Peptides against a protein of PDB entry 5EIB. Designs and how they scored, part 15

Target 1, 366 residues: chain A of PDB entry 5EIB
Amino acid sequence: VDLEPGTMDSVRSGPFGQIFRPDNFVFGQSGAGNNWAKGHYTEGAELVDSVLDVVRKESESCDCLQGFQLTHSLGGGTGSGMGTLLISKIREEYPDRIMNTFSVMPSPKVSDTVVEPYNATLSVHQLVENTDETYCIDNEALYDICFRTLKLTTPTYGDLNHLVSATMSGVTTCLRFPGQLNADLRKLAVNMVPFPRLHFFMPGFAPLTSRGSQQYRALTVPELTQQMFDSKNMMAACDPRHGRYLTVAAIFRGRMSMKEVDEQMLNVQNKNSSYFVEWIPNNVKTAVCDIPPRGLKMSATFIGNSTAIQELFKRISEQFTAMFRRKAFLHWYTGEGMDEMEFTEAESNMNDLVSEYQQYQDATAD
Target 2, 366 residues: chain A of PDB entry 5EIB as posed
Amino acid sequence: VDLEPGTMDSVRSGPFGQIFRPDNFVFGQSGAGNNWAKGHYTEGAELVDSVLDVVRKESESCDCLQGFQLTHSLGGGTGSGMGTLLISKIREEYPDRIMNTFSVMPSPKVSDTVVEPYNATLSVHQLVENTDETYSIDNEALYDICFRTLKLTTPTYGDLNHLVSATMSGVTTCLRFPGQLNADLRKLAVNMVPFPRLHFFMPGFAPLTSRGSQQYRALTVPELTQQMFDSKNMMAACDPRHGRYLTVAAIFRGRMSMKEVDEQMLNVQNKNSSYFVEWIPNNVKTAVCDIPPRGLKMSATFIGNSTAIQELFKRISEQFTAMFRRKAFLHWYTGEGMDEMEFTEAESNMNDLVSEYQQYQDATAD

## One batch from the design tools (peptide; made by RFdiffusion4, then SolubleMPNN)

Design b1_p8_8_s4 (from b1_p8_8, 5 letters changed)
Fold by OpenDDE base, seed 2:
Structure b1_p8_8_s4 (fold): chain B 366 residues (1-366), chain A 8 residues (1-8)
Amino acid sequence: as target 1 above (366 residues)
Amino acid sequence: MEAKSAVF
């Protein structure tokens, strides 16, 4: 979806524009102006039925509909406002299907859009209630990976989107190719989500290597395993060492020994045992797919459900509270028909989510 | 299975 026509023309003219059906391009004329309320209640509400008609048509044509995957930003007006409207409407029509999102979290390091904390908080409120699985892709973490790990002096949206694409390719591997662990969306949710509201994942990818170092790096199972558990390779701006893993999934790609993968995965769990909850047995799942990603001999993708994800929500909440306490820019949202109460409810629900993660972090096996 | 893609 875009509320701006120019983005659709860019996608259609792009190197992959021909993989999409022409009739499946749905777009507005006015844009959301970085306003969640325009995306959710006005401009997006006028377009949503046309999107749902396409969703129905594509769903009916599926041999086996597992669920939906949405890719959106939480800082913009369209991705946040209209994206969450679509999630709610799809959930209402398909309550027994998995709702999965790739949600790009805003960062002041990447965007100067002042209202992003409002758009993100209002979106997180909807995602808590209406998604089963949310991959938190944080622009702050992506920028830091590009700058520190990839040694890019001036990270671009193209560099960030490359990391997003690699991650999305990694986590969807089991859905697209036969693996030793054939996870469908529902099996992933059952393995990753011990409590319904705690469905926000920190993704990670390995190998992450600067262009100048690629020639000198051995791609080995031990190095991939060590790197994907490193906090510096997490695509959410939180430190796993400040929390506890509820659940973990690792997806290896390429020709490798399953025995070596199992040994390295056991070693990394034992080395990091203090960062796992003790009361969820067998909370690490490993999949191997023999098909490597394009341009790599092997890779590993990490999915962590960690209580450390509360650091991401606290960052957004602090930015939200600083603006909302002064009612800064609020008239742009109330002018589109929103109540101030919707902001307070969204803030409260996000703070409750943080408190729930903290409760399970502090929980013992007793 | 052809991935049916919609661009929203």
Scores: peptide ipSAE 0.017, ipTM 0.481, DockQ to the pose 0.034; fails the geometry check
Fold by OpenDDE base, seed 1:
Structure b1_p8_8_s4 (fold): chain B 366 residues (1-366), chain A 8 residues (1-8)
Amino acid sequence: as target 1 above (366 residues)
Amino acid sequence: MEAKSAVF
């Protein structure tokens, strides 16, 4: 789905364009112009019914519909505005299905789009209410990984999207490979989300290795485990040491000892015990899939529900507040039918989310 | 805290 035809043509002409049914390409002509309100109330609202018709058709053809997965950007107009409209409409029609998102958070290190803080804040407000699971993929963290860890002098969208694709492949491993029969979106939510609003995840992937060092790096379970818990490997720009893990999932891929995985996962929890809440027993889950990713002997994917995720929301909130106090660019949103109250409600709900994460960070077992 | 291998 897109409001621009050129993006859809790029997907269709790409190496995997033939995996999608032609009838499942739904697109507009005008685009959203990086405006959430165009995506949500005007251009996106004109297209939403055509998308819902495709969603219904594909849902009816499904033997066992678990839920929906949306991949979108929160900085743009289409992914943010139309993406959150679609989430709302799908939630209304399928209230008993899991809504999962891969939400790309904007960063001024990656994009010069000045209105991204508005688009992100308005989107987060919708995601808090209408999703069950949200993977926070932060363009700031992706850029920093590309630059610092991968030693890329000038990270490209291709380099960032490679990390996104590796992470998405990792977190969906249990859903895609047989023998993990109890691997469903609902079970993930039950294990990862102790409180309904606290469903924002910090993803991570290992191994992350620069092209120049690939030849010299051993891939071992201890190294994967250590790298996966390193703050520098988080794909959300948050330091887990500034918060506490509510829940963690680790997905290992490749031929390895389950005993060695359990030993290393125990060791890393014990070493980092101060960064876990003590009042959620057995809050770390580990999966092992014998099938490695293409081009690697083994990998590990991290999913963290951490109170440190509030650093990401605080960053967006600070940028939002700086613009909104001056009513900068607001006329582009109000001209599409938005009220200024919707901005204030979205800011308030995001600040409430930050306060809720802080409350559970400071909570004791007593 | 014990690590538990699980299927997600």
Scores: peptide ipSAE 0.006, ipTM 0.418, DockQ to the pose 0.040
Fold by OpenDDE base, seed 5:
Structure b1_p8_8_s4 (fold): chain B 366 residues (1-366), chain A 8 residues (1-8)
Amino acid sequence: as target 1 above (366 residues)
Amino acid sequence: MEAKSAVF
């Protein structure tokens, strides 16, 4: 779905354009102009019913609908505004279904769109209330991975999207291959979300290897396990060492010893025990899928529910507050029918979320 | 069961 036709043409002309049904391409003509309000209240609101009709049709064709997976950006007006409108509308129509998102967080290192903090804050407000599981894919972290780890001098959206696709492929492994831990969206939510509002995940992927180093790297279970817990392999710009893991899932792919995986996962937990909450027993889950990702012998994907995710929200909040105090660009949103109160409510709810994460970080086993 | 993903 997009508010711009050119995106759809790019998808259709792409190597996978024929995988999608032509009737499932829903698009506008005007775009959102990087404005959440256009995505949510005007241009997106005109298109939403047409999207919902497709969603209904596709849902009815499912033998067993578990839920929905939405991939969107929080910096752009379509992904942020229309994406959150769609989440709300789908939640209203399918309250018993899991709402899962892959939410790309904006970064000033990646985009010069000045209003991204507004779009992100307004989106996070909606995601807190209307999603069950949100993978925070942070453009800050993706850029840093591309630059520092992959040794790309000028990271492109193609490079970032490659990491996104690898991560998405990793986290969905258990859904695509039967017999795994977290084999359904609800089971994942039950294992990963101890508190309803604390459903924002820090994904990570291993191996992350520069092109020049690929030939020298041995892919081993110990190395994959160590890299999954390294902050440099996180797709969210948070240091896990500044918080505590509420829950973790690790998804290994490829031909490996399950015993070796269990031993390495136990070892990494024991080494990092100070970074876990003590009051959630058995909060680390491990899955092993014998099917490697394309082009790799083995991989590991990390899903962390960590209180360190508050660093991401604080970054957005600081940027939001800096603009909002000056009412900068606000007229572009109010001109689309928004109230200034919606901004203050969104800021408040995101700050409450940060406070909730901090509370559980500081919580001791009594 | 095929997981249907929507890309926006």
Scores: peptide ipSAE 0.018, ipTM 0.547, DockQ to the pose 0.043
Fold by OpenDDE base, seed 3:
Structure b1_p8_8_s4 (fold): chain B 366 residues (1-366), chain A 8 residues (1-8)
Amino acid sequence: as target 1 above (366 residues)
Amino acid sequence: MEAKSAVF
């Protein structure tokens, strides 16, 4: 789905263009112009029914519909505005289905789009209310991984998208290979989301290897486990040491000893016990899939529900507040039919979310 | 590259 035709042509001409049905390409002509309000109330609202017709048709073809997975950006007008409109409309029509998202968070290190803080704040407001599970994929974290860890001097969107693809492949492993822990979206939500609004996840991946170096690092289970819990491996730009894990899932892939995995997972929990809440028993779940990812002998994927995710929302809130106090660019949103009150409501809800994470960070077993 | 919404 896009508000611009040229991206559909790029997907069609791409190496995977043939896997998508031609009728499932829904696109506009005008684009969102990096404006959430165009995505949500105008250009996106004109296109949404055509997307919902495709969603209904594909849903009716499912033997057992578990839910929906949306991949979008919160910085751009289409992914943010139209993406959150679609989430709302799908939630209204399918209230008993899981809404899962892969939400790419904007960063001023990666994009010069000045209005990204508005688009992100307005999107987070919708995601808090209308999603059950949100993987926070932060462009800042991806850039820092590429630059600092992978030693890429000039990270490209191709390099960032490679990390996103590896992470998405990791977190969806249990859904794609039956008989694993969290084999459905609902079981994942039950294990990962102790409080309904606190459904924002920090994904992480090991090994962090560039395409050129993948062949040379045979990682061991101890190395995978250590890297998976390293703050430098988090795909969200927050330090888990500044918060507490509510819940964790670890997904190992490849031929390895379950005993060794369990021993290493116990060791890493014990070493990091101060970074877990004590009042959620058995809050770390581990799965092992014998099928490695393509080009690796083994991998580990991390899913963390941590109160440290508030650092991500605080960063967005600070950027939002700096612009909104000046009413900078606001006329581009109000001109599409938005009220200034919706900005204030979105800011308030995101600040409430930060306060909720802080409350559970500071909570004791008593 | 504006990151774009896709439903899967």
Scores: peptide ipSAE 0.012, ipTM 0.423, DockQ to the pose 0.045

## One batch from the design tools (peptide; made by RFdiffusion4, then SolubleMPNN)

Design b1_p9_1_s1 (from b1_p9_1, 5 letters changed)
Fold by OpenDDE base, seed 5:
Structure b1_p9_1_s1 (fold): chain B 366 residues (1-366), chain A 9 residues (1-9)
Amino acid sequence: as target 1 above (366 residues)
Amino acid sequence: MKESKSAIF
């Protein structure tokens, strides 16, 4: 789905364009112009019914519908505005199904779109209420990984999207290969989400290796285990050492010893015990899939529910507040039928979410 | 950079 036709043409002409049914390409003509309100209330609202018709048709064709997975950006107008509209509409129609998102967080290092803090804050407000699981894929973190770890002097969207694709492939491993931990979206939610609003995950991937050093790097279970807990491998620009893990899932892929995985996972938990809450027993889950990702002998994917995710929301909130206090660009949103109250509600709800994460960070075992 | 275009799957 997109409000611009040129995206669909790019997907259709791409190496995987034939994987999608032609009738499942729903697109507008005008785009959202980086405006959440255009995505949510005008241009997106005109297109949403056509998307829902496709969603219904595909849902009816499923032998067992678990839920929905949405991939969107929170900085743009289509992904933020229309994406959250679609989430809301799907939630209304399928209240018993899991809503999972891959939400790409904006960064000033990646985009010069001035209104991204508004689009992100308005989106987070919707995601808090209407999703069960949200993978926070932060363009800040992706850029920093590309620059610092991958040694790319000028990261491209292709480079960032490669990390997104690797992460998505990792976290969906258990869904695609039967017999694994978290083999369905609901089991993942039960294991990862101890409190309904605290469903924002820090994904991470290992190995992350620069092209120049790939040939010299061994891939071992100890190295994968160490890297997946390294803040430099997190796809969200948060330091786990500044918070506490509520829950963790680790997904190993490739031929490896389960015993070695369990030993290394125990060792990393013990070394990082100060970064876990003590009041959630057995809060680390591990899965091993014998099928490696394409082009790797083995990998590890990390899913962290950490109170450190508040750093991401604080960053967005600070940027939002700086603009909103001045009512900068607000007329572009109010001109699409939004009230200033919706901005205040979204800011409040995101600040409440930050406060909730902080409360559980500071909580001790009584 | 061009915004990451949203794909709904």
Scores: peptide ipSAE 0.006, ipTM 0.396, DockQ to the pose 0.036
Fold by OpenDDE base, seed 3:
Structure b1_p9_1_s1 (fold): chain B 366 residues (1-366), chain A 9 residues (1-9)
Amino acid sequence: as target 1 above (366 residues)
Amino acid sequence: MKESKSAIF
């Protein structure tokens, strides 16, 4: 789905364009103009039924539909506004299916789009209610990885999207290869989401590799495990040391010893025990897939449900509040039929989510 | 290998 035709043409002409049915390309003409309300109430609302018709047709063609996976940005108007509208509509029609998202969080380090805090806050409000699993892919973290770790002087969207693609490939490994832990979206949700609203994950990937870097050091299981738990490898701009892990999943890929993986995963948990909640037993899950990612001998992907994710939401909330107090740009949203109250409700719900994460961070075992 | 059908929207 895009509200702009040019994106569809790029996908169709791309190396994978032939994988998709021509009839499954649904696109608008006008775009959302970085406005969530255009994506949600006007331009996106005109297109949503055509998307739902394709969703129905593809769902009916499935032998066993597990759920839906959306990839979208929260800073733009289409991914944020239309993406969250689509999530809501799919959830209404398929309430018993898992809604999984890869949600790209905006950052002022990556984009100068002034209204991104509004689009993100309004999107997070929808994601809290209408998703079961949300991978928070933070453009701030991606930029910092590219700049600090990968030594890219001027990170591009191509560099960021390489990290996103590696992360997405990692977290979906168990879904794509048989015989793994979390082999379906529902099992992943049951293992990762102890409380319904607390379904926002920090993904991490090891080894961190720039697009076109061919010199892969042969990583060991200990090195992968240590890098995977490093805050510098997190694709969300939060420090897991400032919070507590509710749940963790680790997905290893490549030929390795399961025993060595289990030993290293136990060692890293014991070393970081203060950063886990004590009242969730067996809250770390490990999977090993014998099939490495392309170009690597082995990799590890981290999925953390941590109370430290509140740092990401606080950053967005602070930016939102600084604009909203001045009523800056609101007329662009209200002019598309949006109520000003929806901003206050979205801000409130995001602040409640932050408070919920803090409450569980401070909770002790009775 | 079950053929993964993919849709892009």
Scores: peptide ipSAE 0.011, ipTM 0.431, DockQ to the pose 0.028; fails the geometry check
Fold by OpenDDE base, seed 4:
Structure b1_p9_1_s1 (fold): chain B 366 residues (1-366), chain A 9 residues (1-9)
Amino acid sequence: as target 1 above (366 residues)
Amino acid sequence: MKESKSAIF
């Protein structure tokens, strides 16, 4: 789905365009112009029913519908505005189904789009209420990984999207291969989400290695485990050491010893015990899939529900507040039928979410 | 292992 036809043509002509049904390409003509309000109330609202018709048709063709997965950007008008409209409409029609998102957070290091903090804040407000599981894929963190870890001097959207694709492939491993932990979206939610609003995940992937160092690096279970828990490997721009893990899932792929995985996972928990909440027993879950990702002997994918995710929301809130206090660019949103109150409500709800994460960070066992 | 079917649109 896109509000621009050129994106769909690029996907259709791409090396994987044939995996999508031609009739499932739903697109507009005008785009959202990086405006959440165009995506949510105007251009996106005109297209949403055509998307819902496709969603219904595909849902009816499922033997067992678990839920939905949306991939979208929160900085752009289509992914943010129309994406959150779709989430709301799907939630209304399928209230008992899991809503899972891969939400790409904007960063000034990656894009010069001035209104991204508005689009992100308005989107986070919708995601708090209408999703069950949200993977926070932060362009800030992706850029830093590309630059610092991968040694890319000028990271591209292609380089960032490579990390996104590796992460998405990793977290969906249990859904794609039978006999794994969290083999369905609902089991993932039950294991990862202790409180309904606290469903924002910090993803990570290992191995991440620069091209020049790949030939010198052994892939071992200890190295994967250590890299997966390193703050520099988190695809959300927060330091886990500034918060506490509520829950963790680790997904190993490739031929390895379960015993070695369990030993390394226990060692990393014990070494980092101060960064876990003490009042959630057995809050680390581990899965091993014998099938490695393409081009690797083994990998590990991390899913963290951490109170440190508040650093990401604080960054967006600070950027939002700096513009909103000046009423900068608001006329582009109000001209599409938005009220200024919707901005204030979205800011408030995101700040409440930050306060909730802080409350659970400071909570002790009784 | 058989990979599960995914519908993507």
Scores: peptide ipSAE 0.007, ipTM 0.439, DockQ to the pose 0.029
Fold by OpenDDE base, seed 2:
Structure b1_p9_1_s1 (fold): chain B 366 residues (1-366), chain A 9 residues (1-9)
Amino acid sequence: as target 1 above (366 residues)
Amino acid sequence: MKESKSAIF
């Protein structure tokens, strides 16, 4: 789905364009112009019913519909505005299905789009209310991984999207291969989300290795475990050491000893015990899939529900507040039929979410 | 093993 035809033509002409049904390409002509209000109330609202007709048709063809997975950006107009409109409409029609998102957070290091803090704040407000699980994929963290860890001098969107695709492949492993822990979206939510609003995850992937060092690196369970818990490998720009893990899932892929995985996972928890909440017993889950990713002997994917994610929301809130207090660019949104009150409500709800994460960070076992 | 077909839009 896109409000621009050129994006759909790029997907259709791409190496995987033929895996999608031609009738499932739904697109507009005008684009959203990086405006959330165009995506949500005007251009996106004209297109949403045609998307819902495709969603219904594909849902009816499922033997067992678990839920929906949306991949979108929060900095743009289409992914943010129309993406959150779709989430709301799908949630209304399928209230008993899991809504899962891969939400790409904007960063000034990656994009010069000035209105991204508005689009992100308005989107986070919708995600708090209408999703069950959200993977926070932060363009700032992806850029820093590409530059510092992968040793790429000039990271491209192709390099960032490679990390996104590896992470998405990792977190969906248990859904794609039978007999794993978290084999459905609902079981993942039950294990990862202790409180309904606290459903924002920090994903991570291992191994992350520069092209020049790949030939010299042994892939071992201890090295995967150590790298997976390193703050530099998080796909969200927050330090887990500044918060506490509510829940963690680790998904190992490849031929390895389950005993060695359990020993290393216990060792990393014991070494980092101060960074876990004490009042959630058995809050670390581990899965092992014998099928490695393409081109790797083994990998590990991390899913963290950490109170440190508040650093990401604080960054967006600070950028939002700096613009909104001056009413900068606001006329582009109000001209599409939005009220200034919707901006204040979205800011308030995101600040409440930050306060909730802080409350559970400071909570002690009685 | 049959991979689950995700409907990808």
Scores: peptide ipSAE 0.000, ipTM 0.375, DockQ to the pose 0.030

